# Designs tried in a protein design run: peptides against a protein of PDB entry 5FRP. Part 86

Target 1, 225 residues: chain A of PDB entry 5FRP
Amino acid sequence: VEWTESIPQIIATREDISKELNQALAKTFIDSDPRVRRTSVMIFNKVPVTEIWKNITNKAIYTSLLHLAREKHKEVRELCINTMAKFYSNSLNEIERTYQNKEIWEIIDTIPSTLYNLYYINDLNINEQVDSVIFEYLLPFEPDNDKRVHRLLTVLSHFDKKAFTSFFAFNARQIKISFAISKYIDFSKFLNNQESMSSSQGPIVMNKYNQTLQWLASGLSDSTK

## One batch from the design tools (peptide; made by RFdiffusion4, then SolubleMPNN)

Design b2_p17_4_s3 (from b2_p17_4, 8 letters changed)
Fold by OpenDDE base, seed 1:
Structure b2_p17_4_s3 (fold): chain B 225 residues (1-225), chain A 17 residues (1-17)
Amino acid sequence: as target 1 above (225 residues)
Amino acid sequence: EDEEIEEFLKKLEELLN
């Protein structure tokens, strides 16, 4: 807590110190010790987004943050994925686009693509985490239709081809899941009816019900299904 | 967490120096 409070204070006092700090931070993001890299990422979680944008001006830091999404060290990677998604959302909400911060925004605007591209790693844990951060930070529930559409368009506007493909695959999966859930409900209703269970269709529906459950249990994190 | 922060700060000092 104290060090995160000290960093903004140190940065606010001298431009020269700010430059040196940015250079030092850029090095810590690529340090061989995963603990150092982890702590570097934590700065983006502990320091207010407005202070980050104000004080971290070295592009290499933001680029390095995005690269850590593919880090081999699990804890660092997981932290990075959550951090960058949250940081993206907070930036959209709190940071205005100006001429001065344009170059940083160009990097930050690639966060959605960076996240969606992680699906190509074909790791179930990564896929689950990406799914989670998409729902929580990238495309959160928004009751206002205009805001929801605007956010969606913002996210999509910077997609590369691979990200679009992943996005459509994700949506297709969601549709399939929704359909499977609907079937599950229908099967459950059928099975709860004693007359229906005693019918010749009872065993058939039970089999379909079990298949649906198995599919749901195995497929919720599988992007290929 | 505190130890990690201290190590990080130490590393930063080493890099600044």
Scores: peptide ipSAE 0.025, ipTM 0.657, DockQ to the pose 0.012
Fold by OpenDDE base, seed 3:
Structure b2_p17_4_s3 (fold): chain B 225 residues (1-225), chain A 17 residues (1-17)
Amino acid sequence: as target 1 above (225 residues)
Amino acid sequence: EDEEIEEFLKKLEELLN
């Protein structure tokens, strides 16, 4: 708890060494010790997004953060994936685009593509993590249609071809899930009607209901095969 | 976590020096 206060204080009190600090931090992100890399990533989780943007001006730090998403060390990779997604979302919400921060935004705007490209690794654990951060941070539930569309367009605006392909694949899964849920609701309504259950369609609907439940229960990972 | 942070800060100090 005390250190989280100390790092911001160190960053805030040492304006005179801000350049040197950024250079030092850039080195820690690529340190051979995964614990050092992990701790470096944690700065983005513990320090407010506004303070990060203000004090971390070395582009190499942000680039290194994004690269850690493909790191072999599982703990660092997992932390990085969550951190970069959250940081992206917080940045969109709290950081204005200015001429001064344009170069950093150019890097941050690649986070969605970076995340969607992780699907090509074909690792189930990574896929689950990416799915989770997409729902939580990249494309969170937004009841306001205009805000939802704006966020979607923002996310898509910097996609590479591979990210688009992954997005469409993911969206196809979402459509299937939505369809399955809709059918589940319809089946549930049908099954709640005793007259309908006694009909010739009763057993058929019951079977479809069970299949839908099994599909939903098997999780999103198996539905893509 | 506190030990890791102390080690990290030490590493940063070493790099600044």
Scores: peptide ipSAE 0.074, ipTM 0.717, DockQ to the pose 0.012
Fold by OpenDDE base, seed 5:
Structure b2_p17_4_s3 (fold): chain B 225 residues (1-225), chain A 17 residues (1-17)
Amino acid sequence: as target 1 above (225 residues)
Amino acid sequence: EDEEIEEFLKKLEELLN
């Protein structure tokens, strides 16, 4: 009988502890020391997504996480970008939308926009990282068409205008790169055939090959800058 | 203070796991 009466107190204590932890964590995300901020982000990377959603209920923490994507400290920023993208993907896969977590989802649903908006910083390193996390976490390769479309629609459903613009620009670039790679492969195959090289088309293909290589090289060089 | 925060964060991580 006495143990049952202590359960509410224990639960209350746990809730209090949870609240305190959330408050403390919220502070660490905005700490002046980048190491503290880094460690805070690492929690989201190390802790299972289900446990994060369960235990981190302060919306300010999630908002702060998203803000760190524009952090001046490179290491923290890079970690944050990767972490938030992964967290978004994991959340979509593992977390159900409920009334209780609606407010958090409203924040998490902005992650795609947050990431695509980073293109406007016009930093090549950031752009590369954003590209990477988009392919890895946001819009991963999915052979199932329905799942792929659903994911795409989910990502796009919360885009702001700027994110859409960046998205289209990114896709345009990808299409161009893909096309160039395809051409490169075709040209390479052609050039590997001696009979084809001796044909009247040989010099033409060689020229196109060189142009494609130059374009690819320039694009890659621009990305390395 | 930094060490305390790191320890705290470590504890927090443990609690969340």
Scores: peptide ipSAE 0.053, ipTM 0.702, DockQ to the pose 0.014
Fold by OpenDDE base, seed 2:
Structure b2_p17_4_s3 (fold): chain B 225 residues (1-225), chain A 17 residues (1-17)
Amino acid sequence: as target 1 above (225 residues)
Amino acid sequence: EDEEIEEFLKKLEELLN
């Protein structure tokens, strides 16, 4: 908490220092030490979004942040994916689009595409993380229909072709999962009824239950991986 | 985490010089 206060203070003191800090930060995002890169990402996680937009004016920093989504170092990559998704959501909620920040918004607006494109890596852990940040930050649950539609349109408005493809695939997968869960519940209810289980349908339903469970489980990554 | 931040700030200072 204390260091997050120090950075804005340093940035706010002098315009010349702000420029130098931006230049220095741009270098830290591409530093050879993954710890340095990790800490660079943490700035976006810990500093308020309004302060970031105010003080971080070098577009290369934002570009570098997005690039870290494909970072070789797992911990840095995972942190970056969460951070950029959260930053995107916070920016949509708190930052107005102006002429002055247009160039930065052009980069930030690519975050959804950047995230959806990670599905093409075909890594289960990455897929699960992307799924998580989509539900939490990109397309969160919103009971207000107008707000929900507006957010959806905002997210989709900057999609590339690959992102659209992934988006539709994701939705199709969710429908299948929902269906599977529904069936799992039905089968579970059936199996909990002793009379039903003793019927001729008992073994059949048990088999379907096991298949459904296996299918659901197969979609999960190894937590130890 | 605090130690990492301190090291990072030091790194930034070095880059500013």
Scores: peptide ipSAE 0.063, ipTM 0.711, DockQ to the pose 0.013

Design b2_p17_4_s4 (from b2_p17_4, 10 letters changed)
Fold by OpenDDE base, seed 1:
Structure b2_p17_4_s4 (fold): chain B 225 residues (1-225), chain A 17 residues (1-17)
Amino acid sequence: as target 1 above (225 residues)
Amino acid sequence: EDKEIEEFLKSLEKLLE
């Protein structure tokens, strides 16, 4: 009987603690001190995803996390971008979609779009980081075709128009780069053949090779830009 | 200040456990 009477108090205490925690975190994410904001983001890195979903129920916290992707403070922004991408991936892998967490999922599902939209800032460092987290967390290498396709469809299903545009632009660039690399290889093979180099086509191929290299250099720089 | 923030974070982490 005594344990039964203690259960409501324990539940109430947990609820109170959870409420206080959520309130405190909501404040720290918008603190004027970048160190405080950084520390807030680190919670998502240090605490297991299942515990985050269980204990952080204020949607404003998740929204604030996403906003930090555009943070002016470089260190906080970089941390946030990595954190949110990882958190997205972990959530997809470990968190079930339920009626209770629907509102949070609605926010989390926007992470891919949020990341792809960062390309419009036209910052080289940001672009490089976004590329990195896409390959590491959003669209990781997956040998299982079904899983890979499922992940891709999941990511694309919540894209806004801008994200789609960025996605296709990125893919188009990759195709062009791949093609250029292929040409580079062909040119290299040609140039390594002394007979071909001594031919009337030698100078022409050399010129094309140089143009391709310049394009690759500029494209790779642009891809990183 | 950094120590205080770290301590706060640790406290939050414990609360989330």
Scores: peptide ipSAE 0.084, ipTM 0.737, DockQ to the pose 0.013; fails the geometry check
Fold by OpenDDE base, seed 4:
Structure b2_p17_4_s4 (fold): chain B 225 residues (1-225), chain A 17 residues (1-17)
Amino acid sequence: as target 1 above (225 residues)
Amino acid sequence: EDKEIEEFLKSLEKLLE
């Protein structure tokens, strides 16, 4: 009975500690010293995503993280861009959507738009970084077609108009290539199955396979120019 | 400064565990 009474106090203490931590972190994210801001961003890289979601409950922290993607300090900005992309991916993979975390998810779901909007800055370095994180974290290569499509739809579902425009301008080709590659793999698997080849669908699949190859070849040639 | 930052990060990591 005494232990049960101590649990609320421990929880309360943890809640208090958590509150203090959240308040402190909220301040560090907007600190005038870029080193402090950098350190703040690094928390999202060093701490497991599940623990972040559990312990960082102040939405202002997440909002501040997203804002750092446009800050003047190059190192912090670059770190932030990588961090937020990775965090987004990890969150999608490891964090369930619940009623309790809905408000945080609403912020996190804007990360793709935030990243794609960076293209409007018209900075080559930023563009390259955004391309990199999109490829690595937002829309990574996924051999499972259903998972890939689901991820894509998830990313696109929260796009603003500007993000869509950027998406089509910069990444549409890459996405098409990735889909084509996945189809190619599927077709290849199909073609390797003798039973499938002997079926009435064999010639149809073969035709689609050839079309995909031609498209890929054309796309790769353009990328080399 | 780097050491201080590292220590701070470690402390925060522990707090978040």
Scores: peptide ipSAE 0.074, ipTM 0.734, DockQ to the pose 0.014; fails the geometry check
Fold by OpenDDE base, seed 3:
Structure b2_p17_4_s4 (fold): chain B 225 residues (1-225), chain A 17 residues (1-17)
Amino acid sequence: as target 1 above (225 residues)
Amino acid sequence: EDKEIEEFLKSLEKLLE
């Protein structure tokens, strides 16, 4: 009986501890020392997404996480961009939308827009990182068409105008690449046919093939630099 | 102070696990 009476006090203590921890963590995210900020971001990488959603209830922490995407300190920024993208993906996969977590979801749902807006910084390193996390976490390869469309719609549903513009630009690039690959395949088939190569169209196709290869190589090289 | 903060954050990580 005495043990049961102590349980509410322990729970209350835990709640108090949780509140204190949230407050302390909120401060560490905005600490002047980049090492402290880095360590704070790492919590989101080390702790399971379900436990984060359960224990981190202070909105300011999530808002601060998103702001670090534009952090001046390169290491912290890079870590944050990767972390927030991964966290977004994991949240979509593992966290249900409830009335209780609605306010946090409102913040998390802005992550795609936050990431796409980074393209406007016009920094090559940032662009490459954003491309990477989009491919890996935001819009990963999904063979199921329904799931793929649903994910896409989810990502787009909270875009601002700037994010849409960046998205279309990115998609336009992907379409161009796909088109180029398709042409490359067609050209390769044509080139493998000796009769076609001996035709008047042979040199024209060869030229287009070379241009396509060069374009693909340049695009891939830019992605690898 | 920096060491205390790091230790605190480590403790937080453990608590959240």
Scores: peptide ipSAE 0.095, ipTM 0.742, DockQ to the pose 0.013
Fold by OpenDDE base, seed 5:
Structure b2_p17_4_s4 (fold): chain B 225 residues (1-225), chain A 17 residues (1-17)
Amino acid sequence: as target 1 above (225 residues)
Amino acid sequence: EDKEIEEFLKSLEKLLE
């Protein structure tokens, strides 16, 4: 009987702790010290997604997380971009949409748009990072067609106009890269065949090969700069 | 300061477990 009476107090204590935690986190995400902001983001990386959703109920925290994607401090920004993308993916996989968490989902559902909108900053490093997290977390490789399509539709369903534009641009780049790689492989195979090299088409293929290499190299060099 | 931040993080992580 005494234990039953302590349960409400424990629950109340937990609720109080949760409230205090949420208040503290809300402050740390907007702290002037980038190290504090970084630490705040790291919580989302270290704590399981289910526990985050359970314990972090203040929507302002999630909003602040998303805002850090445009953070001036490079390290914090980069961490945030990776974190929010991963968190989005994990949330889609592990968190059920309920009436109670609807408000948080409304924020989380904007993560894809938030990320794609970063392309408009026109920063090469940011672009590369966004490309990376899209590939790794937003639209990862999925052999199951239905799952892949479902994920894609989920991502696109909350896009703003700018995000769509960026998405198409990104896809266009991927297509070009894929095409270039395919051509590179074909050319390489051709060039490895001595009989083909001695043909009248040899020099033509060699020229195309060199152009492809230059294009690939330029793309890679731009990424290294 | 870095240690304090790490401790804080650990404390928060524990609260979320």
Scores: peptide ipSAE 0.080, ipTM 0.736, DockQ to the pose 0.014

Design b2_p17_5_s1 (from b2_p17_5, 7 letters changed)
Fold by OpenDDE base, seed 1:
Order: C-alpha cells, then sequence, then structure tokens
Structure b2_p17_5_s1 (fold): chain B 225 residues (1-225), chain A 17 residues (1-17)
C-alpha cells in the first residue's frame, strides 16, 4: 500500500521523472507477468483519484487499464473490473472536466461501455461481477432523484450500440427476475394453504414453482434469462 | 503481496534504466 502511494509523490517532485515513470508504468500494465499487471492495477485502487489524475498523464496507461477488463488471467481481470468501475465513480465525483484532462476523460467515459460489453463474453462469473459493480459504482443508490437521473444520463451518454443492447437486456432480465420473485411469493402462499394444495391445481402449481426455482437457481445474471 | 511489490519495483527500475 505504501509503495503505491509513493508513486504519485515521486512523480510530483520532478517533471522529467514523471515522464519516465509514466512510460515505465505504461510498460508494466502490459507486462507478461500477471503479478506485475496486477500491481499496476493496484495503483489505481490504492492511490487517491485526484493524485492519479494529476500524475498519470499518459493516456496509454488508462487505455491499458480498460483493456485488462478482458484479461485472460482471472485475478487480474477481476481486480481490474472492480478498480475501473470504482475509479470511474470516484472520477465523476471528484474530478472536474477541464480542457487539459479532456483526452483522459474521453477514455474514462468509455468505462461504462467497456463494462457492459463484457456481457457479450457470456461468462457467468464475469456477468455477476459486472452486475455487482454496476450497482455499486456505476449506478449506485442515490436518494436524490435529480442526481440519480443525472448519473444515469451520464452513463448512457457514452454508450455504444452494443452497450445499449446489453443495458436493455439487463433491464429486461431484472424485470423477469422481479416477476419470478413475485411468482415465488405467490406460489409460497399457495403452498402454505392446505386446501389449495389438496386441490387438483396443487400439482400444477408445484410444477410451476419448481420451474421458477430452477430458473432462479441458474443465476440471476444468466444472459439467457 | 510484499514479494509482488518488490518484483514490481525491480521491474520498474529496470524499465527506467
Amino acid sequence: as target 1 above (225 residues)
Amino acid sequence: EEEEIKEFLEKLNKLLE
């Protein structure tokens, strides 16, 4: 932790060293050793967002961070997905848009699309993680309606076609899940009624109940739902 | 984790040479 925090401090002291360090970091993000790549990602996770924006000026580093979302190494990928989502949220909250940081923002603004595009990999674990970071960082709970809508619009404003498609699919899935849960509740109520269970409808309802449970058990983030 | 950090720093230093 301490060493990662020291990087921005070192960069801030000398401009020439800053350039060299940025170049070196750019290389470490694409290093063949997954441990090196992991440690590189940890910089974005451990260093304050304001210091990152101030000291990491090489756009290639940010691009490389986003690319690691599709990393073959599971641990690096998972770390990257969480890190980039958190970094996006923190950036929206703490970093002002200026002319000087415009190019970096252009990259950072693609993070939502990058994450939503991961659904096309059709991996259950990835889908679950993407779902998680969406709720935690991209579209967090916000009691203020105006802020919530503004965040949503911000996220959507930079979507590519694929991201929009996955977004709508995700919403459709949520509706289906909600409906399934509602059915589960209804079935549970029915099953608790002995008279209803003894009726000719009992076996039919039980079958539907089991089907609903099987569907739910297949995973909430299943792309086929 | 400490070993990973050490390796990373060594790699960085090498890249800066």
Scores: peptide ipSAE 0.041, ipTM 0.667, DockQ to the pose 0.013
Fold by OpenDDE base, seed 4:
Structure b2_p17_5_s1 (fold): chain B 225 residues (1-225), chain A 17 residues (1-17)
Amino acid sequence: as target 1 above (225 residues)
Amino acid sequence: EEEEIKEFLEKLNKLLE
């Protein structure tokens, strides 16, 4: 916590120091040591978004952050995915679009596409993480319909073709999951009724219930259980 | 985590020299 607080202070002092720091950070994001890369990502996670935008002006750093989403080192990759999604959301909420920050926004606006493109890796763990960050940061629950739609449009506005394809696939999966959950609930209610269980339909429903559970178990990470 | 931060800062300092 103290270290993260020190970074803004270091950055706030001199423009020259800021330039040097930006250059140094650019190097640390591509360092051969995963620990260094991890720590670099943590800056984006711990430092307030307003301070990041103010002090990190080298676009290469942001580009490097996005590239880490496909890194081989699992821990760094996972951290990066969470960090970039959160950073995107925070940026949308707290950072105004200006002429001066346009170039950075052009990079940040690609975060949704970057995340959705991770589905093409066809890794279950990555998919689960992407699902999580989408619901938490990219397309969070918003009770205000106008805000929700605006956020959705913002996310979609910078999609590439692959991201759109992934988006539709994701939505299709969510519909299926929702349907399965609904069935699970119905089956559970049925199973809780002893009279229904003793009926001729009992074994049939039980079989369907088990199939639904197996499907859910295969598609949902253990963390959601 | 503190140790990692220290190592990172040290590395940053080296990169700035």
Scores: peptide ipSAE 0.038, ipTM 0.662, DockQ to the pose 0.013
Fold by OpenDDE base, seed 5:
Structure b2_p17_5_s1 (fold): chain B 225 residues (1-225), chain A 17 residues (1-17)
Amino acid sequence: as target 1 above (225 residues)
Amino acid sequence: EEEEIKEFLEKLNKLLE
């Protein structure tokens, strides 16, 4: 635990070491030894999200993290899935979107798709884990309707077609049409809130809403077929 | 876990060399 905590400190103290460390870490994520890969993932799990974003600037590291979700080594894969989901949630909660971190956010925003795409592996254990992290980190219970809707829109806004299909399949299996309707109602309430619409986020949310509706409509049409 | 960390650090150090 102490060594992982020391990494940000080392990076913060020497900019020259930061680049080298990023390069080294990028290599450890693809190391042939699963223990090394595991330890690499643990950095993202143990180091505060703010420190990760500050110090890990090599986008290849984030990409490699996401790739480990399909790792053959079970322990590494499971750790990675949990870690990336948690990291995503923490990032949404704690990291502001800036021009400087845009490229990293572009990768992080694909985490939901990456996770939902794991359903296509057709592995029961993976499916259960994905279900778990979805409920725990991606779409956690949120009593505030506006926050819940915003989170859902954020998650869905970066879905690829496959992820969306998996999402619907998941919802079809676990969430009755009633949930989709409930979400629709929540979206409608959010959009009807003048304060929300007048905000800079209003148009973005509206766009995301429309995209979601289109996807829902397409999914429902396929099911009625 | 501590041994794994040590091995990792050693590997990192080697990669930094």
Scores: peptide ipSAE 0.036, ipTM 0.662, DockQ to the pose 0.013
Fold by OpenDDE base, seed 3:
Structure b2_p17_5_s1 (fold): chain B 225 residues (1-225), chain A 17 residues (1-17)
Amino acid sequence: as target 1 above (225 residues)
Amino acid sequence: EEEEIKEFLEKLNKLLE
């Protein structure tokens, strides 16, 4: 807890050496020691998004952060994926687009594409993590339709071709899941009706119900491949 | 975590010198 306060204090206290700090941080993000890289990423988790945008002005730092999503070191990579997704979401919510921060936004706007492109690595653990951060940070549940659509359009607006392909695949999975859940509910209602179960449709519905349960239980990511 | 932060800060300080 105390150290968490130290970094913000250092940033605040050393405004006079902001340029030097940014240069130093840029080096730590590419340090050969994964612990140093990890700690560098943690700055984005511990420092408020507004303070990050204010104090970290070297675009190379943000670029380096995004590159760490493909790092070989598992812990750093996983941390980076979560961090960049969260940072993206927080930035959308709290940071206004201005002329001064345009260059940084150009990098940050590529985070969704960067994340969706990770599906092409074809690693199950990475896929699961990407799925998780998409639901949690990129496309979170939003009851307001206009806000939901706006967020979706924002996310999609900077996709490359590969990201779109991954998105459609993911969306297809979501549609399948939604369909499966709907059918599960229908099946459950049907199963609760004893008269319906005694009908010629009973065994058919039961079989479909079991298939649906098996599909749901097998994990959403694997079953849709 | 504290030790890691300390090491990081030391590294950072060296880079700032």
Scores: peptide ipSAE 0.038, ipTM 0.664, DockQ to the pose 0.012

